# Ledger of designs, part 33: peptides against a protein of PDB entry 8RAJ

Target 1, 54 residues: chain A of PDB entry 8RAJ
Amino acid sequence: LPAENEDPDKAVVDLHRSPPKTKDPDLTPSGIIAKVKAGDMTQETARELLLAMR

## One batch from the design tools (peptide; made by RFdiffusion4, then SolubleMPNN)

Design b2_p18_2_s4
Fold by OpenDDE base, seed 5:
Structure b2_p18_2_s4 (fold): chain B 54 residues (1-54), chain A 18 residues (1-18)
Amino acid sequence: as target 1 above (54 residues)
Amino acid sequence: SREEEERRRRRREEEELK
């Protein structure tokens, strides 16, 4: 049976599209600092990552 | 953990003082 018209109005640009939550919460400045405090990351690696985010 | 290392240091220092 024939394809009934897909409503073109599903281009609701979700203006509430939460900025892509960086899928790695671990790659936020706060997440990096938390990993260093936990001992899961070296201070040098954390410095490099934080500089690369600027 | 830094806290675990400090805990291990304190134990060694207490054992050397006995």
Scores: peptide ipSAE 0.068, ipTM 0.510, DockQ to the pose 0.000
Fold by OpenDDE base, seed 4:
Structure b2_p18_2_s4 (fold): chain B 54 residues (1-54), chain A 18 residues (1-18)
Amino acid sequence: as target 1 above (54 residues)
Amino acid sequence: SREEEERRRRRREEEELK
């Protein structure tokens, strides 16, 4: 019985696909505000980061 | 913690009322 040729070409993970820019969810305005609310970031550091993103 | 901030806030409000 002929073995079904599972096309090996469907497993080509495009090594040239730039990794999706994982916008660090922690560096979003919402992520910064969440860290301040959790106590993991000072209000001053959060202000500086939010100003640098504007 | 938000709970620790609320405890600190209550303690300040109790000290300001004395």
Scores: peptide ipSAE 0.074, ipTM 0.552, DockQ to the pose 0.000
Fold by OpenDDE base, seed 3:
Structure b2_p18_2_s4 (fold): chain B 54 residues (1-54), chain A 18 residues (1-18)
Amino acid sequence: as target 1 above (54 residues)
Amino acid sequence: SREEEERRRRRREEEELK
């Protein structure tokens, strides 16, 4: 089966797509609180992160 | 998640009652 020549122009369009601001849902105040509730983050680390966002 | 832990607890309680 012929390898579909991926047009080199598609690769250039993806380079100009601003990286999705993956607002890491984990770095939102709500995401931090969710991680603490899940046990994936300490309350101390969550407090420091929430203070750094002010 | 607390909700997953509650769901796992309910499943164990349902299996123990069979």
Scores: peptide ipSAE 0.079, ipTM 0.546, DockQ to the pose 0.000
Fold by OpenDDE base, seed 2:
Structure b2_p18_2_s4 (fold): chain B 54 residues (1-54), chain A 18 residues (1-18)
Amino acid sequence: as target 1 above (54 residues)
Amino acid sequence: SREEEERRRRRREEEELK
């Protein structure tokens, strides 16, 4: 697929757009914390994911 | 990373002002 020459200005507009509410509710900081609280995720994995999002 | 995105944003805003 041709690399869409996304206009550098459109890429700036997309960065000013609030990060698309992660389509996966499980990948939000709140979703990760909820999984740890439910026992569905280890505290270590949650820490790594939260650090990777930072 | 949100911090990486904010760094990339600031760099572009600084380049558009030149």
Scores: peptide ipSAE 0.082, ipTM 0.551, DockQ to the pose 0.000; fails the geometry check

Design b2_p18_3_s1 (from b2_p18_3 with A2E E9R E16A E17A)
Fold by OpenDDE base, seed 4:
Structure b2_p18_3_s1 (fold): chain B 54 residues (1-54), chain A 18 residues (1-18)
Amino acid sequence: as target 1 above (54 residues)
Amino acid sequence: SEEAEEALRELDEMEAAE
């Protein structure tokens, strides 16, 4: 069985890094809200990200 | 951004609905 080593280090959004101008749909304001609604992001983390994007 | 300000308002509404 291939060990799916999903590298856990790729999902840590460094809050101290300027939000990458990444065309990543998951890091748009709407994508952040969608993650909160899905339970994949805390409201606190979402608030910090959105405040940095104003 | 305006989009981020709108999303912050939606987040505040979600918190107030708990």
Scores: peptide ipSAE 0.633, ipTM 0.914, DockQ to the pose 0.775
Fold by OpenDDE base, seed 3:
Structure b2_p18_3_s1 (fold): chain B 54 residues (1-54), chain A 18 residues (1-18)
Amino acid sequence: as target 1 above (54 residues)
Amino acid sequence: SEEAEEALRELDEMEAAE
């Protein structure tokens, strides 16, 4: 059975790119907090993203 | 945004609980 290559191209959110006006549910304020709670994002990265969205 | 300011408060509360 072919191993599903889950390509680990986790979209590296380039913090130096203007916050995409994308309605990406994972990049909403609530989605950011959900990632921190899941251990998928650091508090520091979350703070930087949220400050850019304020 | 107001939503981002609310999320920043929640993040500060999480940091204070560690």
Scores: peptide ipSAE 0.638, ipTM 0.915, DockQ to the pose 0.748
Fold by OpenDDE base, seed 5:
Structure b2_p18_3_s1 (fold): chain B 54 residues (1-54), chain A 18 residues (1-18)
Amino acid sequence: as target 1 above (54 residues)
Amino acid sequence: SEEAEEALRELDEMEAAE
């Protein structure tokens, strides 16, 4: 099985990028909360993203 | 969005539980 090198640097959500209309489940409101609960995102970063999606 | 407003409430509840 090819190890998909998930480039860890691509997980940095650029807060200044208009949230792409990406069907990325990780950028949905529920996906953001899931990342906070997992410790993969700070509450501050999550708040900024959610406010931009409001 | 309504979904983002719900998620913000959940985030506020998490912050209040620390």
Scores: peptide ipSAE 0.637, ipTM 0.914, DockQ to the pose 0.716; fails the geometry check
Fold by OpenDDE base, seed 1:
Structure b2_p18_3_s1 (fold): chain B 54 residues (1-54), chain A 18 residues (1-18)
Amino acid sequence: as target 1 above (54 residues)
Amino acid sequence: SEEAEEALRELDEMEAAE
């Protein structure tokens, strides 16, 4: 069975990388909250991202 | 954005529920 290597690097929100394309569902305000609820993002990282999007 | 402000409120509610 090919392990779908969900590249764990896709979950790393690099705050130093180019501003998320507003089209990435994972980096919308709702997508950020969903990642926090899933345990895939810290509340701290979520807060920093959301403050930058305010 | 309004959506970011709403998400910040949701995040504060999550933190208060821990």
Scores: peptide ipSAE 0.633, ipTM 0.915, DockQ to the pose 0.703

Design b2_p18_3_s2 (from b2_p18_3, 5 letters changed)
Fold by OpenDDE base, seed 5:
Structure b2_p18_3_s2 (fold): chain B 54 residues (1-54), chain A 18 residues (1-18)
Amino acid sequence: as target 1 above (54 residues)
Amino acid sequence: SAAAEEALAELDEMEAAA
């Protein structure tokens, strides 16, 4: 079976890197909340990201 | 942004429910 390269493009959102203007659905406010609900992001990290986006 | 403020409010509700 071909190893599904789970590309670990877990975009480690470097909080020190300007949020990429990427239309990455995972970096939208709704996408951030969805990650928290899924257990894929901590509430603390989500808060920091959202505060930077307001 | 307004969308970020709404998401912050939802996050606060999640924290209060935990």
Scores: peptide ipSAE 0.643, ipTM 0.920, DockQ to the pose 0.756
Fold by OpenDDE base, seed 1:
Structure b2_p18_3_s2 (fold): chain B 54 residues (1-54), chain A 18 residues (1-18)
Amino acid sequence: as target 1 above (54 residues)
Amino acid sequence: SAAAEEALAELDEMEAAA
């Protein structure tokens, strides 16, 4: 089966499904804020992720 | 983390401005 190229830009960061990859630049605190500003992440999801990272 | 706390503060500011 072709490895579904999950477009990394479409990976819905679900805190309940996948632990945040500390090495993923999109899952750094600054990366999370950047996604919210871009409209690619909800404020609620961002808050949950950041609270888990504090 | 300190970086997460700073980002939470920025998020709070974004929410207050919305």
Scores: peptide ipSAE 0.638, ipTM 0.919, DockQ to the pose 0.752; fails the geometry check
Fold by OpenDDE base, seed 2:
Structure b2_p18_3_s2 (fold): chain B 54 residues (1-54), chain A 18 residues (1-18)
Amino acid sequence: as target 1 above (54 residues)
Amino acid sequence: SAAAEEALAELDEMEAAA
């Protein structure tokens, strides 16, 4: 079976399944903004994450 | 956090520019 290349770097952060770990560079405030700029995260999801981190 | 508040401000600027 072709291993579907689930690019592990495209971890869709499900806010309901995994609380953001402050140690994950992709889940820091700066990392969130970087994902939005890259088109890898919606502004809505970013806003929800950042509001939880304030 | 202060860093989250700054990032929210950046996000508001991005939304206004879109």
Scores: peptide ipSAE 0.643, ipTM 0.920, DockQ to the pose 0.738; fails the geometry check
Fold by OpenDDE base, seed 4:
Structure b2_p18_3_s2 (fold): chain B 54 residues (1-54), chain A 18 residues (1-18)
Amino acid sequence: as target 1 above (54 residues)
Amino acid sequence: SAAAEEALAELDEMEAAA
């Protein structure tokens, strides 16, 4: 079975799995909002991430 | 952070529009 190339850029940042150690621009507040607007992140996940970095 | 708070406000606006 071809390994579904889950686009590593769609790393659902599971806060429970790994605190984002990387200054990934996708994990900035602006990057999070951009992902939500693009439909690549749920509002719930975005809220949790943003609350953690408040 | 201030940036996170601003983003949370934007997220609240998005939720209210949905």
Scores: peptide ipSAE 0.642, ipTM 0.920, DockQ to the pose 0.752; fails the geometry check

Design b2_p18_3_s3 (from b2_p18_3 with E3A E9R E16R)
Fold by OpenDDE base, seed 4:
Structure b2_p18_3_s3 (fold): chain B 54 residues (1-54), chain A 18 residues (1-18)
Amino acid sequence: as target 1 above (54 residues)
Amino acid sequence: SAAAEEALRELDEMEREE
């Protein structure tokens, strides 16, 4: 079976597993919006993250 | 956070353009 290379570097922001570290540039408010614009994050997940950071 | 509240407004604008 081809090992599907699940690219481990797609940090799926699991809201339940890793609290948004304010030190991760990808989890800043601007980084979240950039991921939504890139299609790398859903608007729903972005909304939940941003509400938790408010 | 003020930055999170601004990003929420930008997200609401994106949802209206679709």
Scores: peptide ipSAE 0.640, ipTM 0.914, DockQ to the pose 0.732; fails the geometry check
Fold by OpenDDE base, seed 1:
Structure b2_p18_3_s3 (fold): chain B 54 residues (1-54), chain A 18 residues (1-18)
Amino acid sequence: as target 1 above (54 residues)
Amino acid sequence: SAAAEEALRELDEMEREE
């Protein structure tokens, strides 16, 4: 199925499939926290991402 | 990074409010 409808705002950050683009605003520390607050990211996934950026 | 360490603290605050 063509991946044409990944709403960039709803891109599930699959840590295993998409290496964190350091330029993705959604993968900045503040963007990660915003996704957790919105319910679009689990705290566990956020913690793993933030630890990798430490 | 300092920004990641700050965000980790904010995440730890969220976990305490649940």
Scores: peptide ipSAE 0.640, ipTM 0.914, DockQ to the pose 0.710; fails the geometry check
Fold by OpenDDE base, seed 3:
Structure b2_p18_3_s3 (fold): chain B 54 residues (1-54), chain A 18 residues (1-18)
Amino acid sequence: as target 1 above (54 residues)
Amino acid sequence: SAAAEEALRELDEMEREE
């Protein structure tokens, strides 16, 4: 049986880790909205991130 | 940022469509 390596490194966006350096394309305002639309991020987490980037 | 403010508006629109 192939062990499904569920990669446990689904990048838990640690909100307490240093403010996302604006160089991560996945943490741009548009990238955050894209993750919410994909169901990969909650609206609450997206709101907190966007408020910190305001 | 202006981009973050625009994204916050889009997020508020999404919240109203649910």
Scores: peptide ipSAE 0.641, ipTM 0.914, DockQ to the pose 0.720; fails the geometry check
Fold by OpenDDE base, seed 2:
Structure b2_p18_3_s3 (fold): chain B 54 residues (1-54), chain A 18 residues (1-18)
Amino acid sequence: as target 1 above (54 residues)
Amino acid sequence: SAAAEEALRELDEMEREE
Protein backbone atom coordinates (compact mmCIF):
# COMPACT_ATOMS: atom_id res chain seq x y z
CA LEU B 1 0.00 0.00 0.00
CA PRO B 2 1.55 3.36 -0.90
CA ALA B 3 2.23 5.18 2.36
CA GLU B 4 0.20 8.34 2.07
CA ASN B 5 2.99 10.87 2.46
CA GLU B 6 1.31 13.02 5.04
CA ASP B 7 3.52 16.02 4.30
CA PRO B 8 5.27 16.44 7.68
CA ASP B 9 5.93 20.08 6.68
CA LYS B 10 2.31 21.01 7.42
CA ALA B 11 3.46 23.63 9.90
CA VAL B 12 1.67 22.63 13.09
CA VAL B 13 0.71 26.07 14.30
CA ASP B 14 2.23 25.84 17.75
CA LEU B 15 0.34 28.59 19.58
CA HIS B 16 2.91 28.38 22.36
CA ARG B 17 6.00 28.96 20.15
CA SER B 18 5.18 31.39 17.36
CA PRO B 19 3.05 34.52 17.39
CA PRO B 20 0.77 34.43 14.35
CA LYS B 21 2.70 35.92 11.46
CA THR B 22 0.18 38.19 9.71
CA LYS B 23 1.94 37.24 6.42
CA ASP B 24 1.29 33.51 6.73
CA PRO B 25 -1.86 32.77 4.70
CA ASP B 26 -2.46 29.76 6.96
CA LEU B 27 -2.63 32.06 10.01
CA THR B 28 -5.15 34.55 8.63
CA PRO B 29 -8.66 34.30 10.14
CA SER B 30 -9.91 32.82 6.85
CA GLY B 31 -6.92 30.44 6.69
CA ILE B 32 -7.63 29.22 10.23
CA ILE B 33 -11.30 28.51 9.39
CA ALA B 34 -10.19 26.74 6.19
CA LYS B 35 -7.88 24.47 8.26
CA VAL B 36 -10.73 23.62 10.67
CA LYS B 37 -13.03 22.77 7.73
CA ALA B 38 -10.27 20.59 6.23
CA GLY B 39 -9.78 18.74 9.56
CA ASP B 40 -6.20 20.09 9.79
CA MET B 41 -6.96 22.13 12.95
CA THR B 42 -9.19 21.60 16.00
CA GLN B 43 -11.95 24.10 16.77
CA GLU B 44 -10.31 24.72 20.18
CA THR B 45 -6.94 25.66 18.63
CA ALA B 46 -8.71 27.82 16.06
CA ARG B 47 -10.64 29.63 18.83
CA GLU B 48 -7.45 30.36 20.78
CA LEU B 49 -5.71 31.72 17.64
CA LEU B 50 -8.65 33.89 16.65
CA LEU B 51 -9.02 35.29 20.19
CA ALA B 52 -5.33 36.26 20.13
CA MET B 53 -5.91 38.10 16.80
CA ARG B 54 -9.04 39.94 18.03
CA SER A 1 -9.51 42.28 14.52
CA ALA A 2 -12.88 42.53 12.75
CA ALA A 3 -11.85 39.58 10.55
CA ALA A 4 -11.04 37.52 13.66
CA GLU A 5 -14.44 38.40 15.19
CA GLU A 6 -16.20 37.27 11.99
CA ALA A 7 -14.20 34.03 11.97
CA LEU A 8 -15.11 33.43 15.65
CA ARG A 9 -18.79 33.73 14.67
CA GLU A 10 -18.30 31.21 11.85
CA LEU A 11 -16.56 28.88 14.33
CA ASP A 12 -19.51 29.21 16.75
CA GLU A 13 -21.87 28.25 13.89
CA MET A 14 -19.74 25.16 13.11
CA GLU A 15 -19.87 24.08 16.78
CA ARG A 16 -23.72 24.25 16.72
CA GLU A 17 -24.00 21.95 13.67
CA GLU A 18 -22.43 19.03 15.65
Scores: peptide ipSAE 0.635, ipTM 0.913, DockQ to the pose 0.683; fails the geometry check

Design b2_p18_3_s4 (from b2_p18_3, 5 letters changed)
Fold by OpenDDE base, seed 5:
Structure b2_p18_3_s4 (fold): chain B 54 residues (1-54), chain A 18 residues (1-18)
Amino acid sequence: as target 1 above (54 residues)
Amino acid sequence: SPEAEAALEELDRMEAEA
């Protein structure tokens, strides 16, 4: 039986806890927009992240 | 960053279309 590694850590990017590591491809400006388009991030959270990176 | 500014502009477009 393939172990469904449900990696349950949908790392809710708690912006208040971990400053976006510039090395995380998921937290690059392009990665943020990709998450919004996929419905994996709210526009509000994306805006806050992008403003902090400007 | 200029990359963040370009992404903010894209986000603004997405918000205006919603």
Scores: peptide ipSAE 0.644, ipTM 0.920, DockQ to the pose 0.723; fails the geometry check
Fold by OpenDDE base, seed 4:
Parts: structure tokens; sequence; C-alpha cells
Structure b2_p18_3_s4 (fold): chain B 54 residues (1-54), chain A 18 residues (1-18)
């Protein structure tokens, strides 16, 4: 079975290319905090996202 | 947004506890 090379770069929210969709539950303020707590997002990236959403 | 402001405050708490 070909290992689906999940390109880890596709999971990175590029704020410069794709602004967070407010309709994506994973990119809501609460979803961002949940990702940080899970270790799936850095605090720095979370801060930048949240500052853009306020 | 007010939800983003509240999340920034939560993030500040997380950073202070780490």
Amino acid sequence: as target 1 above (54 residues)
Amino acid sequence: SPEAEAALEELDRMEAEA
C-alpha cells in the first residue's frame, strides 16, 4: 500500500495565503486554543491568528 | 472579536504557566 505521504505542510495554516475561515471549527478562537493544548500549534502561531481575528 | 480577545487572555495564561 503506498504510504500516503501526508505532506505536513498542508496542515500548516498559512496566514499569508489563506486567512482563517471563521466557519472552520478548527480555526475558531476555541479551536486554536485546543490545537495549542494538543501540541498541534505553537503559541506564537496561535497569537498571530487570534490577533488577526479580534 | 470578543471571542478572539478572550482566547488571547487564555493564551497569556498558558504562556505564564509554561
Scores: peptide ipSAE 0.644, ipTM 0.920, DockQ to the pose 0.764; fails the geometry check
Fold by OpenDDE base, seed 2:
Parts: sequence; structure tokens; C-alpha cells
Structure b2_p18_3_s4 (fold): chain B 54 residues (1-54), chain A 18 residues (1-18)
Amino acid sequence: as target 1 above (54 residues)
Amino acid sequence: SPEAEAALEELDRMEAEA
């Protein structure tokens, strides 16, 4: 089985970069909440992302 | 986005439980 090396660096959303395109499943509102629940994102970062998307 | 607003409400719940 190819170990999908989920490059951990691809999970880092640079908030100073262009707003996340809704096409990335990891950057949808639901994807953001899932990352917080998994411990892969802080609540603060999630809040900032979601506020930019509302 | 209404989806973002709903997610913010979920985040508020998570913060209140922490």
C-alpha cells in the first residue's frame, strides 16, 4: 500500500495566503472543525479561518 | 457563509467544553 505521506506541511494553512478555496476538503468549514477535533489545528486558527470564510 | 457560521457555533461549543 503506498503510504500516502500526508505531508504535514500541506496541513498548515497560511492565513496570510489567499483565502482557502472551498475546493480543498481540508479547508471547508467542516474540514476545519474536523482538524480541531483531531488536534491538528488550534481553536484560535480555526476561528480566524472561519471568520474569513463567513 | 452559512456553513462557516454553523462551524463557528460548533467551535464555540468546543471552547465552552474545554
Scores: peptide ipSAE 0.639, ipTM 0.920, DockQ to the pose 0.705
Fold by OpenDDE base, seed 1:
Structure b2_p18_3_s4 (fold): chain B 54 residues (1-54), chain A 18 residues (1-18)
Amino acid sequence: as target 1 above (54 residues)
Amino acid sequence: SPEAEAALEELDRMEAEA
């Protein structure tokens, strides 16, 4: 079976793991909101992430 | 985080518009 190239760029944001202190623009509060606006993240997931970052 | 709080307020606006 061809190894499904798990797109390594889908950083599955583990909501249960402390947000990586990575300068990942996609994990900043603004980046999270941008993902929601783009339809790439649910509002529920965004809320959970932002609450953990508060 | 103040930035996270501001983003939560934006999310609340988005939820109210949906």
Scores: peptide ipSAE 0.644, ipTM 0.920, DockQ to the pose 0.742; fails the geometry check

Design b2_p18_4_s1
Fold by OpenDDE base, seed 4:
Structure b2_p18_4_s1 (fold): chain B 54 residues (1-54), chain A 18 residues (1-18)
Amino acid sequence: as target 1 above (54 residues)
Amino acid sequence: SAVERAEAARRLREELER
């Protein structure tokens, strides 16, 4: 079977691609607050994440 | 938005101080 020449240039991760809008509802400010209320996240971790989003 | 993040952080403080 001929080895498919995977063009190594297709592995150029577009460094200019806007960071994937993390549609993860769990990483939104509201999702972080919901995790703290559920007891799934500490207050300190929530504070650090919310500050890093600033 | 920066406003939404600031409001979320305010709401979180108010809920954890209650």
Scores: peptide ipSAE 0.134, ipTM 0.695, DockQ to the pose 0.036
Fold by OpenDDE base, seed 2:
Structure b2_p18_4_s1 (fold): chain B 54 residues (1-54), chain A 18 residues (1-18)
Amino acid sequence: as target 1 above (54 residues)
Amino acid sequence: SAVERAEAARRLREELER
């Protein structure tokens, strides 16, 4: 069985890694509104999510 | 930001009331 060489250097979570500025576009207020407009999210779910972000 | 969230929630409410 080939031993998967897990590169141990990739496991160093740089604790100074700025939180990924990849704000999931789906978790932004604008992304939520865009999903509602696209029909990919209900208005009620969007309301609940936006209220939970307050 | 909290401001952007509040504005988005306001815009959504205004779109739902139309």
Scores: peptide ipSAE 0.142, ipTM 0.702, DockQ to the pose 0.037
Fold by OpenDDE base, seed 5:
Structure b2_p18_4_s1 (fold): chain B 54 residues (1-54), chain A 18 residues (1-18)
Amino acid sequence: as target 1 above (54 residues)
Amino acid sequence: SAVERAEAARRLREELER
């Protein structure tokens, strides 16, 4: 199976793009909270992502 | 829903601003 090269540049959530209709559980508000609590995301990045979902 | 996501985002912002 070709490993889908997840282009690391496609993992950059464009905060200026319309709120991602991402079914990605990690980009839900709850997923963002979980990443901040785990130390995997800064509070600032979480705030920006949440503002982009407004 | 988009509304539930916006509400959850608001609640988190309020928790992170404390």
Scores: peptide ipSAE 0.119, ipTM 0.680, DockQ to the pose 0.040
Fold by OpenDDE base, seed 3:
Structure b2_p18_4_s1 (fold): chain B 54 residues (1-54), chain A 18 residues (1-18)
Amino acid sequence: as target 1 above (54 residues)
Amino acid sequence: SAVERAEAARRLREELER
């Protein structure tokens, strides 16, 4: 059976692609709400963060 | 955006009142 030549060009990670600015999904308003629901953030801290985003 | 911030603040209030 011929070994399928895996195209070696698929392994070229473009090292020049600026990492996506991962807006920390945890610092989105939805992420803050999710942390409060999970018990990982107090309601007061969530309020302060949301007010600072205003 | 200001709209996204207002919607987020609304969602938080709704979740804290539930």
Scores: peptide ipSAE 0.116, ipTM 0.679, DockQ to the pose 0.039

Design b2_p18_4_s2
Fold by OpenDDE base, seed 3:
Structure b2_p18_4_s2 (fold): chain B 54 residues (1-54), chain A 18 residues (1-18)
Amino acid sequence: as target 1 above (54 residues)
Amino acid sequence: SAYEEALARKRRLEELLE
């Protein structure tokens, strides 16, 4: 039986990098940060959105 | 909603980082 020694670190990375299942991927924390970095969202708007997720 | 899914994603990520 191939013990797929799933490297637990790889599993965590894969889960972290999993594409958002959201209808609007831009609302994910990663999507919001990416938009700010790209200049497509203001830092203030991003802050408000992230705070709303608390 | 997209917001609820985003919130769930955020929580999941936070749990993975703990």
Scores: peptide ipSAE 0.075, ipTM 0.490, DockQ to the pose 0.042
Fold by OpenDDE base, seed 1:
Structure b2_p18_4_s2 (fold): chain B 54 residues (1-54), chain A 18 residues (1-18)
Amino acid sequence: as target 1 above (54 residues)
Amino acid sequence: SAYEEALARKRRLEELLE
């Protein structure tokens, strides 16, 4: 298996690259709101996440 | 967990703003 020498610079760029649009439904605005309603997330955390998604 | 991922994303965004 070719050891993908992940260029450490590429890893850093990938770390700074816009997080891949997390296809995680829980990370969508609607998913965040749903977690708050379920009691799985604080309103403050949700606010911060939603602001970061703007 | 999705929460941990969201938290990691938040931290990453905070680091980019700093």
Scores: peptide ipSAE 0.106, ipTM 0.613, DockQ to the pose 0.066
Fold by OpenDDE base, seed 5:
Structure b2_p18_4_s2 (fold): chain B 54 residues (1-54), chain A 18 residues (1-18)
Amino acid sequence: as target 1 above (54 residues)
Amino acid sequence: SAYEEALARKRRLEELLE
Protein backbone atom coordinates (compact mmCIF):
# COMPACT_ATOMS: atom_id res chain seq x y z
CA LEU B 1 0.00 0.00 0.00
CA PRO B 2 1.56 3.32 -0.96
CA ALA B 3 2.87 5.07 2.17
CA GLU B 4 0.73 8.07 1.15
CA ASN B 5 -1.70 7.40 3.99
CA GLU B 6 -0.18 9.81 6.46
CA ASP B 7 -1.19 9.31 10.08
CA PRO B 8 -4.53 11.08 10.52
CA ASP B 9 -3.17 12.96 13.53
CA LYS B 10 -0.20 14.12 11.48
CA ALA B 11 -2.52 15.33 8.72
CA VAL B 12 -4.41 17.51 11.19
CA VAL B 13 -1.18 18.95 12.55
CA ASP B 14 0.07 19.65 9.03
CA LEU B 15 -3.10 21.58 8.20
CA HIS B 16 -2.62 23.71 11.29
CA ARG B 17 0.93 24.43 10.24
CA SER B 18 0.08 25.40 6.66
CA PRO B 19 -0.14 29.10 5.88
CA PRO B 20 -3.64 30.39 5.19
CA LYS B 21 -4.52 30.40 1.49
CA THR B 22 -7.53 32.66 2.00
CA LYS B 23 -7.72 36.27 3.12
CA ASP B 24 -9.98 35.25 6.00
CA PRO B 25 -7.96 33.14 8.43
CA ASP B 26 -11.12 31.89 10.11
CA LEU B 27 -12.25 30.23 6.88
CA THR B 28 -9.02 28.36 6.24
CA PRO B 29 -8.84 24.65 7.05
CA SER B 30 -6.60 25.54 9.99
CA GLY B 31 -9.05 28.16 11.19
CA ILE B 32 -11.94 25.71 10.98
CA ILE B 33 -10.03 23.11 12.99
CA ALA B 34 -9.14 25.72 15.59
CA LYS B 35 -12.81 26.66 15.99
CA VAL B 36 -13.80 23.01 16.45
CA LYS B 37 -11.11 22.55 19.11
CA ALA B 38 -12.26 25.69 20.88
CA GLY B 39 -15.85 24.45 20.88
CA ASP B 40 -16.96 27.34 18.68
CA MET B 41 -17.95 25.08 15.77
CA THR B 42 -19.58 21.67 15.54
CA GLN B 43 -17.85 18.82 13.78
CA GLU B 44 -20.72 18.63 11.29
CA THR B 45 -20.42 22.29 10.31
CA ALA B 46 -16.67 21.89 9.90
CA ARG B 47 -17.23 18.90 7.62
CA GLU B 48 -19.66 20.84 5.45
CA LEU B 49 -17.28 23.78 5.09
CA LEU B 50 -14.35 21.55 4.19
CA LEU B 51 -16.43 19.68 1.60
CA ALA B 52 -17.50 22.98 0.05
CA MET B 53 -13.84 23.87 -0.45
CA ARG B 54 -13.20 20.78 -2.61
CA SER A 1 3.01 18.53 -5.54
CA ALA A 2 2.45 20.71 -2.49
CA TYR A 3 -1.08 21.29 -3.73
CA GLU A 4 -1.80 17.57 -4.02
CA GLU A 5 -0.42 16.99 -0.54
CA ALA A 6 -2.59 19.73 0.89
CA LEU A 7 -5.61 18.24 -0.87
CA ALA A 8 -4.82 14.80 0.56
CA ARG A 9 -4.54 16.25 4.08
CA LYS A 10 -7.85 18.02 3.64
CA ARG A 11 -9.54 14.81 2.50
CA ARG A 12 -8.18 12.96 5.51
CA LEU A 13 -9.54 15.65 7.81
CA GLU A 14 -12.94 15.39 6.11
CA GLU A 15 -12.91 11.65 6.74
CA LEU A 16 -12.15 12.18 10.44
CA LEU A 17 -15.02 14.64 10.74
CA GLU A 18 -17.59 12.24 9.25
Scores: peptide ipSAE 0.079, ipTM 0.551, DockQ to the pose 0.049
Fold by OpenDDE base, seed 4:
Structure b2_p18_4_s2 (fold): chain B 54 residues (1-54), chain A 18 residues (1-18)
Amino acid sequence: as target 1 above (54 residues)
Amino acid sequence: SAYEEALARKRRLEELLE
């Protein structure tokens, strides 16, 4: 299935509005940590995103 | 890239929290 290019704005709005019930694995806390481990995200960016999810 | 997308999301979140 083509990865639905979810509008990054929609994903962010959903993240702000609801604790991440996001079906997008990249927007979950676990997904963020996985990106850091893969070298696809800096530790600082991950920290800021995780704090914003509280 | 995944990094660029994450950076865009971070910036948008910051804007929404202001």
Scores: peptide ipSAE 0.121, ipTM 0.621, DockQ to the pose 0.068

Design b2_p18_4_s4
Fold by OpenDDE base, seed 3:
Structure b2_p18_4_s4 (fold): chain B 54 residues (1-54), chain A 18 residues (1-18)
Amino acid sequence: as target 1 above (54 residues)
Amino acid sequence: SAVEEAEARRRAELERLR
């Protein structure tokens, strides 16, 4: 059986692939604000996270 | 780039603080 030439282009990790948008609903701006309101996150940590999303 | 590396370090630090 001929070995299917695995297309070497499928091994190209796109180094320019945008970091996976955090699919965690708790890391949305709304989720961060909700954690601060619940007392589960400090205002400082929330500020840093919100600034990192900008 | 040095900017992308600094951003990656910042993301990793913020992820450790979670």
Scores: peptide ipSAE 0.039, ipTM 0.505, DockQ to the pose 0.039
Fold by OpenDDE base, seed 2:
Structure b2_p18_4_s4 (fold): chain B 54 residues (1-54), chain A 18 residues (1-18)
Amino acid sequence: as target 1 above (54 residues)
Amino acid sequence: SAVEEAEARRRAELERLR
């Protein structure tokens, strides 16, 4: 059985790593704005998320 | 760095709110 050495050191969220370009469309700046327009997210939460992406 | 840990906690908290 190949031991998948999942290198646990790759879980170090490099604080200078650009937030993983979440392939999740919901976590992009455009996805956040879309959720606010849909009523699925508060404007305050969206503001905080968008500020954390800078 | 304590600044880096505070930023990591802030990111993890924001990620929990997503």
Scores: peptide ipSAE 0.064, ipTM 0.585, DockQ to the pose 0.034
Fold by OpenDDE base, seed 4:
Structure b2_p18_4_s4 (fold): chain B 54 residues (1-54), chain A 18 residues (1-18)
Amino acid sequence: as target 1 above (54 residues)
Amino acid sequence: SAVEEAEARRRAELERLR
């Protein structure tokens, strides 16, 4: 199976993107921190998301 | 800043989803 090269630039938080209308538990402050601890999110992306939630 | 305005809109929309 070709490894999907997920372009690392697609992980840029689109600050202009409308929030998902779904209560995605993964987009809560606790869910973001959990993804960083799991290695599924960078610390910088988490910082940007958490700042946008303040 | 246009970035600060986008962040403020994002905050207001997240608050409405709580």
Scores: peptide ipSAE 0.083, ipTM 0.617, DockQ to the pose 0.024; fails the geometry check
Fold by OpenDDE base, seed 1:
Structure b2_p18_4_s4 (fold): chain B 54 residues (1-54), chain A 18 residues (1-18)
Amino acid sequence: as target 1 above (54 residues)
Amino acid sequence: SAVEEAEARRRAELERLR
C-alpha cells in the first residue's frame, strides 16, 4: 500500500476554526426567529438561545 | 481544555433548549 504522505499539517484540527456555521438553519438567529414566528418556539427559549449565541 | 469544556457546555445547553 503506498504510504500516502499525510501532510502532518492537515492533522492540525484548527481548534480555533469557528465551529462550522451550524448548517442547521434552525440554530441560526434567523432560523430561531422564524420558529418563533411560526409558533414552533417560545419567545423565552428563543431569547435564551440568541443570548447564548452572543 | 477549559475552552473545549465551555464550548461543550454551550452546545449542550443549546441542545437542551431545542
Scores: peptide ipSAE 0.037, ipTM 0.474, DockQ to the pose 0.037

